# Peptides against a protein of PDB entry 3ZOQ: the designs that were tried, part 4

Target 1, 223 residues: chain A of PDB entry 3ZOQ
Amino acid sequence: QLLQDSWWNQLKEEFEKPYYQELREMLKREYAEQTIYPDSRDIFNALHYTSYDDVKVVILGQDPYHGPGQAQGLSFSVKPGVKQPPSLKNIFLELQQDIGCSIPNHGSLVSWAKQGVLLLNTVLTVRRGQANSHKGKGWERLTDRIIDVLSERERPVIFILWGRHAQMKKERIDTSKHFIIESTHPSPFSARNGFFGSRPFSRANAYLEKMGEAPIDWCIKDL

## One batch from the design tools (peptide; made by RFdiffusion4, then SolubleMPNN)

Design b1_p8_4_s3 (from b1_p8_4, 4 letters changed)
Fold by OpenDDE base, seed 1:
Structure b1_p8_4_s3 (fold): chain B 223 residues (1-223), chain A 8 residues (1-8)
Amino acid sequence: as target 1 above (223 residues)
Amino acid sequence: AVEPGDEI
């Protein structure tokens, strides 16, 4: 099966739907004819690293990085050895200011994912050099369903929604159960308008502690 | 420069 059991139980019906079959056929053509990121084996890495039941925090991104070697199937994250993109640099600056973590020498957020931080993009693939090239092709319907099944979960989730695109998903989240942390996007164009000083990491951990859960170790070690 | 996923 495509996903591990906990996610498969939640999402299996989506993969049988016409929209996903059409998406799949599109992706087959794209991967055959174009350079597509991430690697096809890495598309669902966010769900591979963080099971449905283990999700503590969700961080929403838009679509994968479109440069060579960058995307690894996790929102905002880049493979080791890849230069940190501007938004990721700002994330680490806020992390340092918020809770005192050192800025890592790489951009991999896998350590967060392994602790229950679902690093989900709304669109899970992209053509090389063509941002949003796979927008509106069916991914959003699947990722909306991911948000929905998390919202329906009894165990609370913390949603970190940076910027307007992510914040549009707020209507899908049952705020009677779940917590939302909102700010402007970490992009250089918006970070100074509210992202910096928003302290999403300490706030997330405060909610986790209130719920009696282990906090996230947000600090990332050098490689 | 805006990377994919970066909002303005």
Scores: peptide ipSAE 0.043, ipTM 0.757, DockQ to the pose 0.530
Fold by OpenDDE base, seed 4:
Structure b1_p8_4_s3 (fold): chain B 223 residues (1-223), chain A 8 residues (1-8)
Amino acid sequence: as target 1 above (223 residues)
Amino acid sequence: AVEPGDEI
């Protein structure tokens, strides 16, 4: 099956729907005719690293990095050996100021994913060099369902919503059960307008501790 | 500056 059991039980009905079959056929053509990121085997890495039951925190991105070797199937994350994009550099600057972590020598956020941080993009594929090229093709309906089934979960989730695109998903989140951390986007164009000083990492851990859960070790070790 | 492929 496409996903591990905990996610499959939540999402299997979506994969049978016409919209997803149309998306799948589109993706088959795109991967055959164009350079598409991430690798097709990495599309669902966020769900592979973080089971439905193990989700503690969600960080929403828009769509994957569209440069060679960058996209890892995790929002904001880049493969080891890849230069850290400006938004990711700003994330690490805030991490350092918030909780004192050193800036890592790589951009892989896999260690967060393995601890229950769902690094979810709303659109899971992109054409090389063409940001948002797969917007409105069906991914948003699936990822909306991912947000919905997490919102319906009894065990609380922390949603970190950077920028307006992510914040548009707030209406799908039951704020009587779940916690929202909002700020401007870490992009150089917006980070100084509220992202810096927002302290999302310490705030997330404060909520986890209040719920009796283990905090996230946000500090990333060098490779 | 925004690197090519960076999310905005």
Scores: peptide ipSAE 0.044, ipTM 0.756, DockQ to the pose 0.364
Fold by OpenDDE base, seed 3:
Structure b1_p8_4_s3 (fold): chain B 223 residues (1-223), chain A 8 residues (1-8)
Amino acid sequence: as target 1 above (223 residues)
Amino acid sequence: AVEPGDEI
C-alpha cells in the first residue's frame, strides 16, 4: 500500500477515484519527460513522517520548491545543505523572536514532522523552475480530503494558516473542535504585514498544553 | 498583503 495504515484507512478510497488515477498518469508522464520535484519517493513524506493519529499541528504550504535539491516533500522544508529560501528564513526569524530558538544552519523541518507537525503542501509536485505548474491537476482534491479527515477527527488539531491561499481552507475546518492560527504569509512580500510578531509557535504550544498534550520542540538542532 | 507567486 502507498501509505502507512493510519493514513491508508482514511485515504484509500481517494486513490481509487478517477481524479487520482488521472493525476497518477499525468505524473508518470511528467516524471518521464520533465524534471519534477520532489523525488517521486518523497511526494508523500509529510504523511510518512506524521501519522494520521499523531498529527498535532498542520502547516499548509502551496506547492514544492522548484529549484534543484530543494524540495523534501514537506511544506517550507529544504534538504540539508540547501540554502534556506526567503520564506523559511523569515519562519526562523519569527521562531527566534517568538520562543528564543537559534537559527539552524540548515532548512530541514523533519524534526517538526516527527513530533506531529504535518507539513502539507496543497499541491505535492512541481516542474523545475515552474512554480504552480501542477496546480489544478488533482492534488488539491486529495489534500482537501486530508484536511477533511483531520477536521472530522475527534482529537483536536491546530491549523497554522499563513497567507490567503492557506486561509481559503478555513471553511473545511470544524472550529468547534480545532484551533486555527492565522497570519500573513512568511514571504518577504507579506511578512512585515502581520507574520512577524504573530508568534505561531508559542500559541500552538500554549494550546497543546491546554489540551493536556506535550508541546512541540520547535527548536532545530544544527547538523 | 501580497502573497508569493514564485517566492515560497
Scores: peptide ipSAE 0.044, ipTM 0.740, DockQ to the pose 0.213
Fold by OpenDDE base, seed 5:
Order: C-alpha cells, then sequence, then structure tokens
Structure b1_p8_4_s3 (fold): chain B 223 residues (1-223), chain A 8 residues (1-8)
C-alpha cells in the first residue's frame, strides 16, 4: 500500500478510481520523459510525516517548488542546504514577529510535520521550471478528498489558508467543527497586503490550547 | 492580492 494505515483507511478507494489510474500513468510518463519534482518517493511525504489521526493543523500550498533539489513533498518546505524561497523567507519573518522564533539556517519544515502540521499541496508534482504544469491532472481530486476526510473527522483541525487558491477550499471545510485561519499569501507579491501581521502561528496554538491539545513548537532549530 | 506564479 502507498500510505500508512491511518491515511490508507481514508484514501484507499481513491487509488483504485480511474482518475487516479490515469494520473498515475501520466506521472509514469512524466517521470520518465521529464524532470519532475519532488522525487517520486517523496510525493506523499506530507502524509508520511503526519498521520490522519495526528493532524492538528493543515497548511495548504499550491504545487511543489520546481527548482532542482528544492521540493521534498511538503508545502513551502525545502530540503536542507537549499536557499529559502521568498515565500518561505516571509513565513519565517512572520514566525519571528508572531512568536519570537529565530530564522532557521535551513528551510525544512519537517519538524512541523512531525508535530501534526500537514503540509499539503493541492497538486503534488511539477515539471522542472514549469509551475502548475501538473494542474488539472487528477491531484486536486485526491487532495480534495484529503481535505474532505479531515473535515469529516470529529477531532477538530486548524486549516491555515494563505491566498486565494487555498481559500477556495473553504467550502469543503465544516466550520462548525474546524477552524480556519486566512490571510494573503506569504509571496512577496502579497505578503504586505495581509500575511505579515496575520499571526497564524500564535492563533493556531491558541485554538490548540482551547481544545486542550499541545501547541505546536513552531520554532525550527538550526542544522 | 497576487498569488505566486513561477515561485511559490
Amino acid sequence: as target 1 above (223 residues)
Amino acid sequence: AVEPGDEI
């Protein structure tokens, strides 16, 4: 099976559906003929690091970074040793201003994932140098299902929705059970229009505390 | 707000 049990129990039916089989066949061709990110073994890293039951927070991204060595299957995250992309730099600036964390010397968000922060892109693969190249190929149907099964979960989830693309998913989220934190995207093109000062990290932790759950340690240690 | 294009 592709996923750990907690996710497999929620998603196994999707992988048998025609749309996913078509996606899979497309991906086989793409990985054979093009440079695709992330590594095929890393596509589902968000689900590998954060079990269905352990999800406390969801941070939605669009699609993976499309530069060499960047994407590691987690939204906004880059592998250690990779220069932090502009959006990620802004995330860390907001993190520092929000809760006082230092700016880490790397861009890996794995420590968040291990604490229950699902770092989910809506599209899980991309061609080198071609943002959104795998848009509309089937990933969105799977990732919509991921949102749906989390929305259906009794234990509350916090959804952090940066920018309009992520906010389009609000209609799938049962706000009677789940919390949504919205702002503009951390991109340099939008961050000054609402992302900075939005304090998503402290707000997320405030909800966790209210629910009697352990807060996320958002501060990232240097490597 | 402008959403990211080439660079997320």
Scores: peptide ipSAE 0.041, ipTM 0.744, DockQ to the pose 0.210

Design b1_p8_4_s4 (from b1_p8_4, 4 letters changed)
Fold by OpenDDE base, seed 5:
Structure b1_p8_4_s4 (fold): chain B 223 residues (1-223), chain A 8 residues (1-8)
Amino acid sequence: as target 1 above (223 residues)
Amino acid sequence: AVEPGDSI
């Protein structure tokens, strides 16, 4: 099976649907004919690192970084040794101002994922150098379903929605059970318009504590 | 400014 049990139980029906089969066939062609990111084995890393039951926080991204060696199947995250993209740098700046973490010497957010932070892009693949090149090809239907099954979960989830693209998913989230943290996007084009000072990390942890959950250790150690 | 490879 494609996913670990907890996610497979929630999503297995999606993978049998025509839209996903069409997406899969498209991806097979794309990976054969183009340079596609992330590596095909890393597409579902967000779901691999964070089980359905272990999700505490969701951070929605748009699509993977489209440069060589960057994307690792986690929203906003880059592989160790990769220069931190501007949005990620701003995330770490806010992290530092919010809760006092040092800025790490790498951009891997795997430590967040392992603690229950689902780092989900709405589109899970991209062509090299072509942002949003796989938009509208079927990923959004799958990732909408991921949001839906989390929204339907009894155990509360915190959704961090940076920017308009992520915020368009609010209508799918049952706010009677789940908490939403919204701000402008961490991109340099928008961060100063509300992302900085939004304190999403302390706010998320405050809600986790209120729910009787262990807070996230957002601080990332150097490698 | 967006660095090369940024899709966000």
Scores: peptide ipSAE 0.040, ipTM 0.747, DockQ to the pose 0.291
Fold by OpenDDE base, seed 4:
Structure b1_p8_4_s4 (fold): chain B 223 residues (1-223), chain A 8 residues (1-8)
Amino acid sequence: as target 1 above (223 residues)
Amino acid sequence: AVEPGDSI
């Protein structure tokens, strides 16, 4: 099956729907005719690293990095050896100021994913050099369903919503059960307008502790 | 607050 059991039980109906079949056919053409990121085997990495039951925190991104070797199938994350993009550098600056973590020598957020941080993009593929090229092709319907089934889960989730695009998903989240952390986007164009000083990492851990859950070790070790 | 349309 395409996903591990916990996610498959939640999402299997989506993969049978016409919209996803159309998306799949589009992706087959795109991967055959264009350079598409991430690697097709990495599209669902966020769901592979973080099971439905193990989700503690969700960090929403828009779509994957569109440069060679960058996209890892995780929002904001880049493969080891890849130069840290500006937004990711700002994320690490806030991490340092918030909870004292050192800036890592790489940009892989896999350690967060393995601890229950779902690093979800709303669109899961992109053409090389063409940001948002796969917007409106069906991914948003699937990722909306991912948000919905997490919202319906009894065990609370923390949603970190950076920027307006992510914040538009707030209406799908049951705030009577789940916690929302909102700020401007970590992009250099917006970070100084509220992202810096927002302390999302300590705030997330404070909520986890209140819920009786283990906090996230947000500090990333060098490779 | 402006989201990047390029490199996120």
Scores: peptide ipSAE 0.040, ipTM 0.736, DockQ to the pose 0.192
Fold by OpenDDE base, seed 2:
Structure b1_p8_4_s4 (fold): chain B 223 residues (1-223), chain A 8 residues (1-8)
Amino acid sequence: as target 1 above (223 residues)
Amino acid sequence: AVEPGDSI
């Protein structure tokens, strides 16, 4: 099976639907004919690192980084050894200001994922150098379903929605059960308009503590 | 493009 059991139980029906089969066929062509990111084995890393039941926090991204070696199947995250993209740098600046974490010497957010932070992009693949090149090809329907099944889960989830694109998903979230943290996007073009000072990390942990759950250790060790 | 101009 494509996914671990917890996610497979929630999503298996999607993979049998025509839209996903069409997406799959498209992806086969794309990976054969183009340079596509992330590596095909890493497409579902967000779901691999964070089980359905273990999701505590969701951070939504748009689509993967489109530069060589960057994308690792986790929103905003880059592989070790890769220069931190501007938005990620700003995320770490906010992290430092929010809860005092040092800025790591790498951009891998795997440690967050392993603690229950679902680092989900709405579109899970991209052509090299072509942002949003796989927009509207079927990923959004699957990732909408991911949001839906999390929204339907009885155990509360914290959704961190940076920027308008992520915030468009708010309508799919049952706010009677789930908590939403919203701000402008960490991009240099928007960070000063609300992202900086939004303190999403401390706010998320405060909510987790209120729920009786262990907080996230957001601080990232150097490699 | 992405959110404001950045590649996220």
Scores: peptide ipSAE 0.040, ipTM 0.752, DockQ to the pose 0.208; fails the geometry check
Fold by OpenDDE base, seed 1:
Structure b1_p8_4_s4 (fold): chain B 223 residues (1-223), chain A 8 residues (1-8)
Amino acid sequence: as target 1 above (223 residues)
Amino acid sequence: AVEPGDSI
């Protein structure tokens, strides 16, 4: 099966729906005829690294990085050896200022994912050099369902929503159970308008502790 | 708030 059991139980019905069948056929053509990121085997890495039951925190992104070797199937994350994109650099600057972590020499957020941070993009594929090229093709319906099934979960989740695009998903989240951390986007175009100083990492850990859960070790070791 | 454009 495409996903591990905990996610498959939540999402299996989506993969049988016409919208996903159409999306899949589109993707087959795109991967055959164009350069598409991430690698097709990495599309669902966010769900592979973080099971449905293990999700503690969700960080929403828009769509994958569209440059060679960048996308890992995780929002904001880049493969080791890849230059850190501007938004990711700002994320690490806030991380350093918030909780004192050093800036890592790489941009991989896999260590967060393995601890229960679901690094989810709303659109899970992109054509090389063409940001949002796969917008409106069906991914948003699937990823909305991911948000919905997490919202319906009894065990609380922390949603980190950077920028307006991510914040539009707030209406899908049951705020009587789940906690939302909102700020402007880490992009250089918006970071100084509220992202810097928002301290999402310490705030997330404070909520985890209040819930009796282990905090996230947000600090990333060099490779 | 300022819209960032793409997430890169």
Scores: peptide ipSAE 0.040, ipTM 0.743, DockQ to the pose 0.163

Design b1_p8_5_s1 (from b1_p8_5, 3 letters changed)
Fold by OpenDDE base, seed 3:
Structure b1_p8_5_s1 (fold): chain B 223 residues (1-223), chain A 8 residues (1-8)
Amino acid sequence: as target 1 above (223 residues)
Amino acid sequence: AADVVPPA
């Protein structure tokens, strides 16, 4: 099966729907004829690293990095050895100011994912050099369902929504059960308008502790 | 180009 059991039980009906079959056929063509990121084996890495039941925090991105070797199927994350993109650099700057973590020598957020941070893009593929090239092709319907099944879960989730695109998903989240952290996007175009100083990492951990959950170790070790 | 595509 495509996903591990916990996510499969939540999403299996989506993969049978016409919209996903059409998306799959589109992706077959795109991966055959164009350079598409991430590697097809990495598309669902966010769900592979973080099971449905183990999700503690969700960080929403838009779509994958579109440069060579960058995207690894996790929002904002880049493979080791890849230069940190500007938004990721700003994320680490805020992390340092928020809770004192050092800035790592790489950009992989896998350690967050393994602790229950679902690093989800709303669109899970992109054509090389063409941001948003796979927007509106079906991914958004699947990822909306991911948000929905998490919202319906009894065990609370923390949603970190950076920027207007992510914040548009707020209406899908049951705030009677779940907690939302909002700010401007970490992009250089918006970070100084509210992202810096928003302290999303300490705020997330404070809420986890209030719920009796183990906090996230947000600090990332050098490789 | 990728050799595999996500299955249904």
Scores: peptide ipSAE 0.029, ipTM 0.697, DockQ to the pose 0.043
Fold by OpenDDE base, seed 2:
Parts: structure tokens; C-alpha cells; sequence
Structure b1_p8_5_s1 (fold): chain B 223 residues (1-223), chain A 8 residues (1-8)
């Protein structure tokens, strides 16, 4: 099966629906005819690293980085050895100011994912050099369902929503159970308008502790 | 992509 059991149980019905079959056929053509990121084997890395039941925090992105070697199937994350993109640099700057973490020498957020931080893009693939090129092709319906099944989960989740695109998903989140942390996007275009100083990492951990859960170790070790 | 998100 495509996903681990915990996610498969929640999402298996989606993969049988016509929209996903159409998406799949589109992706087959795209990967055959274009340079598509991430690698096809990495598309669902966010769900591979973080099981449905283990999700503590969700960080929503829009779509993958569209440069060579960057995207690894996790929102905002880049493969080791890849220059940190501007938004990620700003994330680490905020992390440093928020809770004192050093800036890592790489941009991989896998350590977050392994601790229960679901690094989910709303669109999971992109053409090289063409941001949002796979927008409106079916991914949004699947990722909306991911948000929905998390919202329906009894165990609370923390949703970190940076920027307006992510914040549009608020309507799908049951705020009677789940906690939302909002700010402007970490992009250089918006970070100084609210992202810096928003302290999402300490706020998330404070809520986890309130719930009696282990906080996230947000600090990332050098490789 | 994350880097090209306009101000929000």
C-alpha cells in the first residue's frame, strides 16, 4: 500500500476517488515529460515520517521548492548539502530568537518530522522553476482531507499557519479541540510584518506541555 | 514555493 497503516486507514478512500486517479495520471505524464520535484519516491515523505497518530504539530506550506535538489517532500525543508532558502533561513532566525537554537549547517527538518511535526504542503509536487505549476490538479483535495481527518481526531493538534494561504485552512480546523498559531509568512517579503517575534516554537511547546505531552526539540544538530 | 510567497 502507498502509505503506512495509520494514514492509510484515514485516507485510503481518497485514493480510489476519480480526482486522485486523474491526479495520478497527470503526475505520470509530468514525471515522464518534465522535471518534477520532489523525487516521486519522496512525495509522501511527510506522511512517512509522521504517522497519523503521532502528529503533534502541523506546519503547512504551499508547494515544494522548485529548484534542483531542494525539495524532499517536507514543507520548508531542504536536503542536506543544499543552500538554505530565504524562508527557511528566516525560520531558523526566529527559532534562534524564540528558544535559543543555533542555526544549523543544513536545512533538513527531518528531525522535526520524526518528533511529530507534520510538514505538509497543500500541493505536493511542482515543475522545475515553475512555482504552483501543479496547483488545482487534485493535491489540494487530498491535503484538505489530511487536515480534515486530523481535525476530527480526538487527540489535539497544533496547527502553525504562516501566511494567508495556510490560514485559509482555518475553516477546516475544529478550534474547540485544536490549537492554531498564526503569523505572517517567513518569506523575506512578509517576515518583518509579523513572523519575526511570533515565537511559534515556544508557543507550540507551551501548548504541548499543557496537554501533558512531550515538547518538540526544535533545535537541529549539524550534520 | 515558500520563498516567493507575497506579503500576507
Amino acid sequence: as target 1 above (223 residues)
Amino acid sequence: AADVVPPA
Scores: peptide ipSAE 0.045, ipTM 0.762, DockQ to the pose 0.274
Fold by OpenDDE base, seed 4:
Structure b1_p8_5_s1 (fold): chain B 223 residues (1-223), chain A 8 residues (1-8)
Amino acid sequence: as target 1 above (223 residues)
Amino acid sequence: AADVVPPA
């Protein structure tokens, strides 16, 4: 099956729907005719690293990095050895100021994912050099369903929503059960308007501790 | 190269 059991039980109906069949056919053409990121085997890495039951925190991104070797199937994350993109550098700057973590020598957020941080993009593929090229092709319907089934989960989730695009998903989240952390986007164009100083990492851990859950070790060791 | 989406 496409996903591990916990996610498959939540999403299997989506993969049978016409919209996803059309998306899949589109992707087949795109991967055959264009350079598409991430690698097709990495598209669902966020769901592979973080099971439905293990999700503690969700960090929403828009779509994957569109440069060679960058996209890892995790929002904001880049493969080891890849130069840290500006938004990721700002994330690490805020991490350092928030809870004192050192800036890592790489940009992989896999350690977060393994601890229950779902690093989800709303669109899961992109053409090389063409940001948002796969917008409106069906991914958003699937990822909306991911948000919905998490919202319906009894065990609370923390949603970190950076920027307007992510914040548009707030209406899908049951705030009577789940926690929302909002700020401007970590992009250099917006970070100084509210992202810096927002302290999302300590705030997330405060909620986790209040819920009786283990906090996230946000600090990333060098590779 | 693997298929975009493996069989369900």
Scores: peptide ipSAE 0.028, ipTM 0.668, DockQ to the pose 0.037
Fold by OpenDDE base, seed 5:
Structure b1_p8_5_s1 (fold): chain B 223 residues (1-223), chain A 8 residues (1-8)
Amino acid sequence: as target 1 above (223 residues)
Amino acid sequence: AADVVPPA
């Protein structure tokens, strides 16, 4: 099966639907004819690293980085050895100011994912050099379902929604059960308009502690 | 992409 059991139980019916079959056929052509990121084996890394039951926090991104070697199937994350993109640098700056973490020498957020931070893009693939090239092809329907099944979960989730694109998903989230942290996007275009100083990491941990859960160790060690 | 703010 495509996903681990906990996610498969929640999403298996989606993969049988025509929209996903069409998406899959499109992706077959794209990966054959174009340079597509991330590697096809990494498309569902967010779900691989963070099981449905283990999700504590969701951080929504738009679509993968479209440069060589960058995307690793986790929103905002880049493979070790890759220069930290501007938004990620700003994330780490806020992390430092928020809870005192040092700036890591790499951009991999895998350690967050392993602790229950679902690093989900709404669109899970992209053509090299063409941001949003796979928008509207079916991914959004699947990732909407991911948000929906998390919203329906009894155990609360913290949704961190940076920027308008992510915030458009707010209507799908049951705020009677789940907590939402909103700010402007960490992009240099918007970070100074509210992202900096928003302290999403300490706020997330405060809510986790309120729920009786272990906080996230947001600090990332050097490699 | 993660580095850009999409149009409203």
Scores: peptide ipSAE 0.038, ipTM 0.741, DockQ to the pose 0.351

Design b1_p8_5_s2 (from b1_p8_5 with F2P F7P)
Fold by OpenDDE base, seed 5:
Structure b1_p8_5_s2 (fold): chain B 223 residues (1-223), chain A 8 residues (1-8)
Amino acid sequence: as target 1 above (223 residues)
Amino acid sequence: APDVVPPP
């Protein structure tokens, strides 16, 4: 099966639907004819690292980094050895100001994912150098379902929604049960308009503690 | 892409 059991139980019906079959066929052509990111084996890394039951926090991204060697199937995350992109640098700056973490020497957020931070893009693939090139091809329907099944989960989730694209998903989230942290996007184009000083990391941990759960260790060790 | 926020 494509996913680990906990996610498969929630999403298996989607993979049988025509829209996903069409998406799959499109992706086969794209990966054959174009340079597509991330590697096809890494598309579902967010779901691989963070099981359905283990999700504590969701951080929504739009679509993957479209440069060589960057995307690793986790929103905002880049593979070790890759220069930290501007938005990620700003995330780490806010992290430092929020809770005192050092800026790591790499951009991998895998340690967050392993602790229950679902690093989900709404679109899970992209053509090299062409942001949003796979928008409207079926990924959004699947990732909407991911949001839906998390919203339906009894155990509360914290959704961190940076920017308008992510915030458009608010209507799918049961706010009577789940928590939402909103700010402007960490992009250099918007970070100074509200992302900096938003303190999403301490706020997320405060909610986790209120729920009687272990907080996230947001600090990332050097490699 | 994470670094580009398109205009509304």
Scores: peptide ipSAE 0.163, ipTM 0.798, DockQ to the pose 0.327
Fold by OpenDDE base, seed 3:
Structure b1_p8_5_s2 (fold): chain B 223 residues (1-223), chain A 8 residues (1-8)
Amino acid sequence: as target 1 above (223 residues)
Amino acid sequence: APDVVPPP
């Protein structure tokens, strides 16, 4: 079984569909012939760390980091020991200004994932040095289904949608049940146009508290 | 990649 039970029950039908089988065949070729990130064992880390039932918050990314050693199957997250990329640095700057967290000495967001923050990219693989190289190959259909089954869930979810790409998914979210936090992207090209000062972390926690749920401990400890 | 603003 590819996924833990809660996600498998929601997604098992997708894995039998032709589009996903074609995606798998493509990926087999890509991993054999090219350097692909993340490691094939890490592709579904977001779903491994955060079960379907345990999702409290979703943070959508586009596709993985394409540099060596960076991607770990979680949106915006990098493996320990890797220099924090610009967007991640900006995320931590906003985190510090929003709720007073210190900037960690690493870029791993695993602690968020373990608390119910689904760190989902819309495309889950990439060729080394080639951003968006696996765009339009089938991942988007699977990740759309992930958004759909979360939208259909009775227990509310908070969706954090940074930038236009993520915000295009808003139409798939039942806003009668779920809460959306939108701003510009944390990228250096857009962060000053609305991401900084958007306070997504405190806003997410305020909504969780309103729902009677435990807030996320967004502060990340040094390693 | 997260460091590049996605196209509109």
Scores: peptide ipSAE 0.157, ipTM 0.803, DockQ to the pose 0.370
Fold by OpenDDE base, seed 4:
Structure b1_p8_5_s2 (fold): chain B 223 residues (1-223), chain A 8 residues (1-8)
Amino acid sequence: as target 1 above (223 residues)
Amino acid sequence: APDVVPPP
């Protein structure tokens, strides 16, 4: 099946809906006629690495990196061997200032995903060199459902919402059960306006401890 | 894309 059981049970109805079938047909054409990122096998990596039941933290992104070899199906993350993009560098700068982690020599956030950090983009594919090229094609409806089923989950989730695009999803989150950490986006264009000093990593771990859950080891080892 | 200012 397309997804592991925990996510399939939550999302199987979406995949049967006309909007997703239309999206799938669009993607078939796009991958055949254009260079699309990430690799088609990596589209759902966020859900592959982090099961529905194991989600502790959600970090929302907009859409994948659109350069060669960058996107690996995880928000903000790049494959090992890829130069760290500016926003990711800023994330690591804040990580260092927040909890003292060293800046890793790579940009893979897979270690976060494996610990229960759902690195979800709202749009899961992009054309090479064309940011937001797959916006409004159906991904947002699926990823909204992902947010909804997490919001409906009894076990609390921490949502980290960087920037206005991610923050627009706050209305879908039951704040009586779930925690929200908001700041400006880590982009060089916005990071100095509130992202730096926001300390999302220590704050997330503080909430996890209050919930009686193991904190995230946010520090990333060199490869 | 992550490095561009997100739309409002």
Scores: peptide ipSAE 0.157, ipTM 0.807, DockQ to the pose 0.397
Fold by OpenDDE base, seed 1:
Structure b1_p8_5_s2 (fold): chain B 223 residues (1-223), chain A 8 residues (1-8)
Amino acid sequence: as target 1 above (223 residues)
Amino acid sequence: APDVVPPP
């Protein structure tokens, strides 16, 4: 099956729906005719690394990096050996100021994902050099369902919503159970308007501890 | 992409 059991149980009905079949057919054409990121095997990496039951934190992105070798199916994350994009650099700057982590020599956030940080983009594919080229093609319906099933989960989740695009999903989140951390986007265009100093990492860990859960080790080792 | 701030 496409997903591991815990996510499949939550999402299997979506994959039977016409919208997803249409999306799948579109993607087959796109991957055949265009350069699409990430690799088709990596599209669902966020769900592969972080099971439905293991989600502690969600960080929402818009769509994947559209440059060669960058996207690895995790929001904001880039494969090792790839130059850190500006937003990711700002994330690491805030991480350093927030909890004292050193800036890693790579941009892979896989260590977060393995600890229960769901690094989810709302759109999971993109054409090379064409940001948002797969917007409105069906991914948003699936990823909305991902947010919905997490919102419906009894065990609380922390949602980190950077920027207005991510914050538009707030209406789908049951704030009586789940905690939301909001700020401006880490992009150079917005980071100084509220992202810097927002301390999302320490705030997330404070809530995890309050819930009796293990905090995230946000610090990333060099490779 | 992450580096592009979407419009309001």
Scores: peptide ipSAE 0.166, ipTM 0.809, DockQ to the pose 0.330

